# Peptides against a protein of PDB entry 6O8C, part 97

Target 1, 262 residues: chain A of PDB entry 6O8C
Amino acid sequence: VGLRYEKISLPKIHPRYDLDGDASMAKAVTGVVCYACRTASTLLLYQELMRKGVRWLVELVKDDYNETVHKKTEVVITLDFCIRNIEKTVKVYEKLMKVNLEAAELGEISDIHTKLLRLSSSQGTIESSLQDISSRLSPGGLLADTWAHQEGTHPRDRNVEKLQVLLNCITEIYYQFKKDKAERRLAYNEEQIHKFDKQKLYYHATKAMSHFSEECVRKYEAFKDKSEEWMRKMLHLRKQLLSLTNQCFDIEEEVSKYQDYT

## One batch from the design tools (peptide; made by RFdiffusion4, then SolubleMPNN)

Design b2_p17_8_s4 (from b2_p17_8, 7 letters changed)
Fold by OpenDDE base, seed 5:
Structure b2_p17_8_s4 (fold): chain B 262 residues (1-262), chain A 17 residues (1-17)
Amino acid sequence: as target 1 above (262 residues)
Amino acid sequence: VEEELKKKAEEAEKLLK
């Protein structure tokens, strides 16, 4: 799960003055930092897409929740109506018994009433479960999507742009080192400039790789881990909702068996 | 939407290679 990227590191920078070696090193550094820029951009894109997916999934689950609540409400109304009708019937039969009339069906009706009351008690459990799910999805709940906005890297961080600036500086030095290499030998002053530029290149490269590692890769990995955890929990919640929906249908089916007595 | 996200993720992975 997640995007695969290659672990990159800076080449060894030798302190020794060597025009050929320095040009080769600068080329390699340019390549590494260029890869870091592209990777940072791709990681950012991935996170933005995932954020879109998270928002979509939240809305989907909320819709599922609302449908389940609606179904539950329907079943409660039907069940309560059935219970009331059965209770009226029981009262009629009880009156018949008081006048010494045979009521052989009273036992059956009483059993039905007992079964319906048991079904009614299960509605309380379903309601409690739905309330729990609602609380988890609510702002500040355990399944809130606030993490998606907080974790990871964002376009507003301007990480890619910052890396690009450093890459431009490095690339400029690389091109100069290519020219220096072509000269084969530098005058004393030009040699000193070359040495200073090498130090600058090292500084820019180190800064770029540090920024890439700490502000791009690390934050991306944190976002990735959090997204995986959250996704697993959301999928589990969806399964719970489906289970509750099925329970509602089961109750409705049972109630339908007794509607003939109402 | 989920399928679209998967496709885009795959495309992004290709860019990292």
Scores: peptide ipSAE 0.009, ipTM 0.449, DockQ to the pose 0.012
Fold by OpenDDE base, seed 4:
Structure b2_p17_8_s4 (fold): chain B 262 residues (1-262), chain A 17 residues (1-17)
Amino acid sequence: as target 1 above (262 residues)
Amino acid sequence: VEEELKKKAEEAEKLLK
């Protein structure tokens, strides 16, 4: 998902001196470069908004992580408490077994104890998964947002301002060419100036379009691609967190079945 | 339940002495 923009190209600039043609060409060039300026501004704005969104999402995922850790901790406490209570019960039944009492109940309680210990082992896996997620979210991790500061265009690059300067030069020449057209015929010196200005126009236009393509569009596309990749990974991580949370709830539910034996 | 079991265990231990 990204901004849609139209591919623009400069009109053909004919070397022939033609006041009407040159004015029309200059108008078209002005329009194209103007569009480039506006597009560059829009692309920059989009990237800045996306960077804000990225930062926001990172914080959101960190909050999700903390909530999952909290839930895991609660489950561990509950599970440990249940295990301790079952162990106490086992000890009591073992004493009763010495007098041949309640042997069947001891077997059942022992089975519960074994199940609880298995659940406890699964908590270790959850912990390892959480540690992995934490490492990925940490500075320098695989899901670090450092790319958002490196990729794309930034206000500090002053790309829009640079394009605007070139646009101003082009616009000035266009207005002159419009005047030249109105004169229908130029004196020799004015004709020479017109020809030089046409060369300047070409130079400025080419520079503007090159800058737009190489410094604005290309970098934007790189940013867009990186953002999409990163976003996919972040969404996957959120799903992993949700899965871990659900596992904690499942364990909690299973432990609750044995609380009656405590 | 645990307290009742403890009482039974204590009573049983007394019978074995």
Scores: peptide ipSAE 0.020, ipTM 0.467, DockQ to the pose 0.002
Fold by OpenDDE base, seed 3:
Structure b2_p17_8_s4 (fold): chain B 262 residues (1-262), chain A 17 residues (1-17)
Amino acid sequence: as target 1 above (262 residues)
Amino acid sequence: VEEELKKKAEEAEKLLK
């Protein structure tokens, strides 16, 4: 997944002085570097949008976590209350057993008590899981979003602007080469300027393409890879939270069956 | 239920004394 872009390369630059060829070459170079500028801008925009998405998702998952913790707490309170009531009932029935009364009921209530205690023990596992999730979401945790601020390209890098400056220089030379072509023949001094500008164009183009590849594309790919990995982990974590929530509901439902015995 | 059971238990304890 990610933005698809075409691999671009500079056209071959011939060392021979040729007004027609040089104009055509300059046109092609202008096109390539223009594409690089646009692509760099698009890649930057994508990353900025992804950063916003990451922040949004973090907040969403934190909300889910808090809701799950709240539900877990509610269930614990309810369960503890039920256990305490059942324990009181057990004590009363034990007194009745001294006179050989209510023997069957005592057995049933004791079984319920045992079941409730088992449910209570499962809360420890849920708590441990929630603590793990909390640690992963915490600053410095495995699911921290600090990478989103470090990886990739940022507006402050001014990559698009730097490329645009180079593009402007190249474009200026291209327009001059169009004029030179129209002249069909240049005076000696103008020919020397043309040759010099051709060299400048080469340097600007090479610099632009290197900057694009190394500072834009490479960093984008690194950002993309990290974002995909992080996203998968976050989605999995969200599923875990949902599972824990469902477990809490299941326990609550089970406890509700025994409330009539309190 | 608990209150009724407590009452029965108290009555039973009185019988055992």
Scores: peptide ipSAE 0.022, ipTM 0.479, DockQ to the pose 0.002
Fold by OpenDDE base, seed 1:
Structure b2_p17_8_s4 (fold): chain B 262 residues (1-262), chain A 17 residues (1-17)
Amino acid sequence: as target 1 above (262 residues)
Amino acid sequence: VEEELKKKAEEAEKLLK
């Protein structure tokens, strides 16, 4: 679940010279751009935290994979040992059967042998599944985390700093407009400066909002979407690993029942 | 079980010679 933010827009800027209106407008613009700066910072922080989480999850899943591989290996060794012992037993009973001894027990042992061979065949499927998982987790695989380093916004982009510079310019003009408002009437030269500053304010504000929308919000949303998709896939993979582990335990339990016959 | 069976098999083979 990503961070929720409010869609912000600049207030309408009227071209008419109005000291009261211009001061109010400048205040509103300052507020909007200030919000954009804070939001950009929050979005950046979220992405950085998510990148850390992604790296953590990758390592966790790799550990789960290694544990599953270890368990699978253990079961294979145990199963192979049991099969070899049963095969020896079968050979002994076959010799006894040639002399009409213990023929009735051969059927049971043969059935056990058949069951063990079936269990052994399932190991191939488990191995194939583990190989698939390994390939997906490998560099360049479908679950690689390279996207986390590429997508979204980064501290090196200095988006917050760029927005802050624009905010500072806007704030300066706002404070001047407050002073202008207090004077009630400006001299001609001061009036012209006020009008020019109003244009600058508009320029800075537009630039800030454009930068915020295009370089901060849009990239964040792309990052969020990719992160959600990747996370779902990773969770599914983890469930698959758990399933494989359980299959190994089931096989081990079944093999243990036949160890007394070896 | 295997050791006991081997013993029986060896005994049986001795009886057949």
Scores: peptide ipSAE 0.021, ipTM 0.478, DockQ to the pose 0.002

## One batch from the design tools (peptide; made by RFdiffusion4, then SolubleMPNN)

Design b2_p18_1_s1 (from b2_p18_1 with A1M A8L S18E)
Fold by OpenDDE base, seed 4:
Structure b2_p18_1_s1 (fold): chain B 262 residues (1-262), chain A 18 residues (1-18)
Amino acid sequence: as target 1 above (262 residues)
Amino acid sequence: MEEELEELEEELEELLEE
């Protein structure tokens, strides 16, 4: 999970005035910062897509939760009805035992009653598990998706646009250095301008790389790490919900066996 | 202007050595 990108670094900038070297250096710098712009854009897109995925998964898990709760409620109603009927039957048999009924039938009904009570007890465990899941999914819970809106980079940060501005400045200097190289020799004033532009290029490049590293890459990595952790927990929770649903079906099936006695 | 450029070159050189 996550985008792979190449670790980029600025080429070594030699302080010595060299028209050929400076043009080559400027070309390389332009390439690096261009890559940073593209990478920043890709990282941003990835995060936006992941945020959509997170929201989708939250809704999916909430639906699973609601279905599980519904099934649990259905089973509880059925189980409670069955228990009440068995209890009535037990009372009738207890009264009839005074009139020569076989103790064996009462024993069987009593055993069924005991089994139903055990099933009812298991419903309490399911309820507690559902409450735990609900608390984890609730606002402020351990599995809340608030981090997805806070972590990482956002379109509003304008990181790509900021890098693009710096790239434009660098590109302009690069084109000038290509012209300077073609002249082979510059007059004194043009040489001074070239040196000054070289410093500007370095400044813009370092600013771009710092911004890319600190505001794009670092925040992306933090987002990625949180997303992976959260996703793993959400998938586990979904498996728990499925397990609880299956437990409800198992209980319903077991209760159905005893409905013939009610 | 020459002195300012020379100072900037020195600062750049120092920055590149770090």
Scores: peptide ipSAE 0.016, ipTM 0.482, DockQ to the pose 0.133; fails the geometry check
Fold by OpenDDE base, seed 3:
Structure b2_p18_1_s1 (fold): chain B 262 residues (1-262), chain A 18 residues (1-18)
Amino acid sequence: as target 1 above (262 residues)
Amino acid sequence: MEEELEELEEELEELLEE
């Protein structure tokens, strides 16, 4: 998972003055740094899209959480109502037993009451799980999305623009080296300028590649790894919420079996 | 750039399906 990019390296720069070789080298360097610029742009775009996806997923999971809480609350109300009704029925039957022996019916109702109380106890576990999920989603929680803003590269870093400036400098030297090659031989002063420009080319190229590797690629990889880990945890959380919802439905179904006695 | 954007969207979808 993630964008595939080719590992690029600068061509070897020979120290010897050679107009043909220097033009060819400059062309190759221009190509490599151009690729770095494009790649940096693509990596930035990927991260921006992922940040949007992260925000979207957070909202989705919050909605799932709220729905689960709502369902849990509904079940609690229904269950409590059923328990209260059964308790009233038990009291009535206890009074009736003083007049007529209905021991078998009272026993059945008492058993239902006990089962309902057990179901009510399970709601406490669901509540605790929901509280844990809420805590994990809260600011500063284990599933907070603050990392998405902190990790990786951002448009504000202007990495692509910085690389583009270096590329422009390199390209200018390349075009000059093409002209120099066409001249076949340079005067002494022009030769010295060519040698100086070759050093500049190397400097700019090295700076570009270092910036690309350290400020673009490395930070992207860190962002990617963090994103994958976070996404996995969020998906697992959604499954947990679904499980809790299903538990609420199971309790509701069980309660419905006893509503005929209320 | 549009093709690259589409590929990125597909990768995001794949991540969400796992």
Scores: peptide ipSAE 0.018, ipTM 0.476, DockQ to the pose 0.010
Fold by OpenDDE base, seed 1:
Structure b2_p18_1_s1 (fold): chain B 262 residues (1-262), chain A 18 residues (1-18)
Amino acid sequence: as target 1 above (262 residues)
Amino acid sequence: MEEELEELEEELEELLEE
């Protein structure tokens, strides 16, 4: 999971004045920083897409939660109704027994009543689980998506733009070094300018690579790690909701077996 | 079973009134 990118490093910059070597070095540096710019852009895009995905998944899981709560409520109502009806039946049979009437079915009805009460007690566990899930999904809960807004890189950071500015400076020096190479020999003053530009190139390149590594790659990796962890937890939670829903269906099915006795 | 329950309730009420 995540974007794959190649590890990049700056070529060695030789201190020696060499028009051919300096042009070649400048070309290589331009290529590396250009790759950094493109990579930073793609990493940013990935994170923005993931943030959208996170928001979407949150809404999906909230919908699943609401459906589960609805189903649970339905089952509780049905179960309570069934219990009340069975209790009325039990009361009638108990009175019949007091008047010495045959009530062979009383034992069966009492057993059903006991089973229904057991099912009713299990609803407490489902309710507790739903409350836990609700708390986890709350804005301050353990599955809050606040990390998605805080971690990683954002368009407002303008990292790509900053790298592009540095790339432009580097590219300009590269083109000058290409011209210098074509001249084969520079006058003393032009040679000194070339040497100064080489220092500027190094400065810009180092700044670009530092910015790329610290502000783009590192933050992306942190975002990626958090996103993977959060995603696993959310998917697990969704499975829990499904399990709770299935438990409600199982209870409803069990209750339906006893509805013929009411 | 609801109809049978109602019949049983009626029979019980009649027996308890005697």
Scores: peptide ipSAE 0.000, ipTM 0.262, DockQ to the pose 0.002
Fold by OpenDDE base, seed 2:
Structure b2_p18_1_s1 (fold): chain B 262 residues (1-262), chain A 18 residues (1-18)
Amino acid sequence: as target 1 above (262 residues)
Amino acid sequence: MEEELEELEEELEELLEE
């Protein structure tokens, strides 16, 4: 879920010279561009926080991976030990059978051996899955977080500062238009200046809105979409790791049932 | 600097409300 913001647009700028109308228009333009600045700042902050979250999640998943690998290794050691012990026991019983001892116990031990070997074969699948996960988490993998540094807006882009400069210019014109309005009537030269300032205001405003739309909003949306996709994949991967861990525990539990025979 | 810009934006908004 990304930040919600309102779509903004510039008010209509009338070509007619009107001191009251121009002051009102300038006020509205100032408000819109001010909102753009604030929104750009908020969007930037959100992205920076998300980047921190991404890094945190990567480390968390790596920890989960390492724990799973550790558990898998533990189970492999235990299972291999159990298999070796059972194999020794089988050999002993086979020798005893040659001396006319009862075969019933040998049958049971042989069945256990077969079950343990089956469990051992499942470890290969777990290992393959772990390798796949590792490859996905690698720097060149499908779940690399390099996109977080590439997508979206960054403080180094200076978007907020650029918008602020334009806002300052617009605000200055607005304050002048307030003064002009208070004069009720301007001299010819002052009227010409007012008209030129109105053109400048339009220029700055359109530049600000274009920059906001193309460099802030668009890039933010791309970042948001990529973030959501990546996050979903990471959470799924984490669930896979949990599943693998549980499989290891299940194997360990089953092996423990045969410890009395080792 | 981002915080300073936010403060400035808030100040500007307050001025526009007057």
Scores: peptide ipSAE 0.019, ipTM 0.639, DockQ to the pose 0.029

Design b2_p18_1_s2 (from b2_p18_1, 7 letters changed)
Fold by OpenDDE base, seed 2:
Structure b2_p18_1_s2 (fold): chain B 262 residues (1-262), chain A 18 residues (1-18)
Amino acid sequence: as target 1 above (262 residues)
Amino acid sequence: MEKELEELEKKLKELLEK
């Protein structure tokens, strides 16, 4: 979900010299470009906020990853210890059987050993999953945040400032056109100036709109799309980590059931 | 738009606190 903004367009600029019409047109143009400036600023703020959020989320997920790895390691140690103890016990009972001593418990212990080995094999799958996650989070991985620095608009682009300069020029002409309107008629020289200013107004306005559309809106939309996709993937990754953690806890709990045999 | 920005900020904070 991105920011909603209205599509803006310049009013029609009539070529005819008309003091009333030109003043009205200039007012409308001023309003449109003013809106563009404000919108560009807001879009920039949105992106900067999202970039901050991206950085925070990356750190959060890295922490989750490290915790999961830690838990996995703990379980591996516990499981391996349990397996070793069971194996020792099995060997003792096997020796007893070789001397024709009945060991009724051997079957049960052997079954436990088999179960523990199965649990150990599942650790391999968890490890593989963690490695995959690590690779995705690594620099150059599929979930790298490099796009956040490349896509969209940045303060260094000075888009808002560029638009503001154009707006200032337009506003100045608008105020002059208000004065011209109040004069009802202009002398020849003033009329010529008015006509030239009208051309300047058109030039500034079109430049502003082009810049807004191509450098602000288009790039923002691209950033928004990238951010949404990336965010979804990161959240999914986080869920995967949680799942892996839970699997580790499940294994730990199961191993604890056999501690009496160690 | 400002309200939407504020809402986004709120949602982002909530997400990061989970």
Scores: peptide ipSAE 0.022, ipTM 0.662, DockQ to the pose 0.009
Fold by OpenDDE base, seed 5:
Structure b2_p18_1_s2 (fold): chain B 262 residues (1-262), chain A 18 residues (1-18)
Amino acid sequence: as target 1 above (262 residues)
Amino acid sequence: MEKELEELEKKLKELLEK
């Protein structure tokens, strides 16, 4: 998932003085840099949107985590209560058996006790899994969202504004070249100015394209790749949390079967 | 590109609503 944009390149700038050619070239350059500005803005917007999405997803996963922890806690309380009650029952039946009462019921209760203890053990595994998830979500963890603030381009970088400034300079020269073209022939001094402006145009255009490619496009691509990877990991983590929640429900359901003995 | 942004926004919203 990512934005598709056209690869842009500057037109060939001929060194020869040609009023018609220079005007046409300047027009083309203006168009290219204009596209770069718009593209840079769009790429920035994409990243800002993704950052917002990342923040939302982090909060969502934290909520999922808290819900899972809550459910786990409830199950632990219920399970512990059930175990205590069964243990009391076992003791009573053991005393009764010494007084010549039937042992068959004691066997059943003992089996239930064993099953409950196994369930209790599984809670320990769930707890460990939750701790692992917590560690991954914690600051400095493997799923920390710090990368979202470090990678890519940011409004504070003012990349769009910088490109716009260069575009303005280029556009100004283009308009002058249109005027020069209309004059058909320039005086010596005006010709020299035109030549200097052409050099400035080249300088600004090159700077714009370099800035666009290095500070906008490359950083965007890096951000995009990292965001996709992180997103996949986060989604997987959510599935893990759901699995743990379901395990808690399963345990709760099983414990409920033994409530008649408590 | 604008359409792609809209699609991205939609996908993000869908992800968050699940």
Scores: peptide ipSAE 0.022, ipTM 0.664, DockQ to the pose 0.009
Fold by OpenDDE base, seed 4:
Structure b2_p18_1_s2 (fold): chain B 262 residues (1-262), chain A 18 residues (1-18)
Amino acid sequence: as target 1 above (262 residues)
Amino acid sequence: MEKELEELEKKLKELLEK
């Protein structure tokens, strides 16, 4: 999971005045910063898509949780009803034993009662597990999706736009350097402007690269790492919910075997 | 890069459909 991008670096900017070299350098710088802009845009899009996915997954898991809770509640009601009926039956048999009933029937009913109580205990474990899951999914819980809103880059940061502005400035200088190259020789004033623009290009380029690295790439990588970790945990939790649901079905099936004795 | 985004979208859809 994650986007692959090329590690980019600025070409070496030679301080020496050279119209041909400066034009070539400016072209290379333009290309690098252009790539940074496109990459930043793609990284942002990736994160926005992931945030959408995170929100949907949270809703899905919450639905799964609610369904599991519902099923658990249904089984608890059925189980409790069965236990109460068996207990009544046990009491009746205990009274009838005074009137020559075989102890074997009472033993069977008592065994069923014991099994039902064990199933009831299992429901307690399921309840505890569901409570744990609920706690983890709750606001401030270990699986809260708050990180998705905090980590990474956001459209509001305007990183792509900021880089684009710098790219525009660099591109303008590059086109001027192409013209300067075509002139082969510049007058003193034009030469001074060229040197000044070269310095501007350097500052714009370095600013762009720093911004790209620190505000785009670094934050993206942090977001990616957190998203991968969170996703793994959420998928595991979903499997846990499925397991709990299946346990409820198993208990319900087992209880159904004893309903004929109630 | 765009192809990678498409793959990501596909993976997310697959995860949501499970």
Scores: peptide ipSAE 0.022, ipTM 0.666, DockQ to the pose 0.009; fails the geometry check
Fold by OpenDDE base, seed 3:
Structure b2_p18_1_s2 (fold): chain B 262 residues (1-262), chain A 18 residues (1-18)
Amino acid sequence: as target 1 above (262 residues)
Amino acid sequence: MEKELEELEKKLKELLEK
């Protein structure tokens, strides 16, 4: 899962003055840093898309939660109504029993009452589970999405732009080295400039590669890992909500069996 | 959204290979 990118490294640098070799080296360096720029941009885009996905999933799960709460509330109302009706019936039959009427029926109704009370107790467990889920989804909870803003690279970091600046400097030197190569031989002063530019090129390239590795790739990998973990937890939470909903339906179905006595 | 993101990931991977 995630974007695949190739590991890149700078070519070997030869300290010896060689116009042909230096031009070739500069070309290779330009290519590597160019790839780093493109890769950094792509990694940033991926993270931004994932952040959108995270926000979407949060809203989806909140909706699922609200639906589950609604269903639970509906079942509680129905169950409580049924319990109250059965209790009234029990009282009536208890009065009748005093005159030795319908004792067997009283026993059956009392058993139903006991079963309904057990179902009511299960609603308490569902409520507790929903409260736990709510807590986990709340700000500062275990499933908060604050990490999505904290982890990884962001457009505001301007990493791509910083790399592009370095690439521009490197490219300029490369083009100069192409010209130097075409001259076949440089005057003393131009040779010294060439040597100095070679050092600059390596400096810029090293800076670019370190920035790419430390500020782009490393942070991307951290974001990726965090996102995968969070996504897994959120999907599991959705399954939990579905399970709770199904439990409510099961209770509702069971209650419907006893509604004939109300 | 999830499927769309996966498709986007695929496209991005293809771009990285170029």
Scores: peptide ipSAE 0.021, ipTM 0.608, DockQ to the pose 0.013

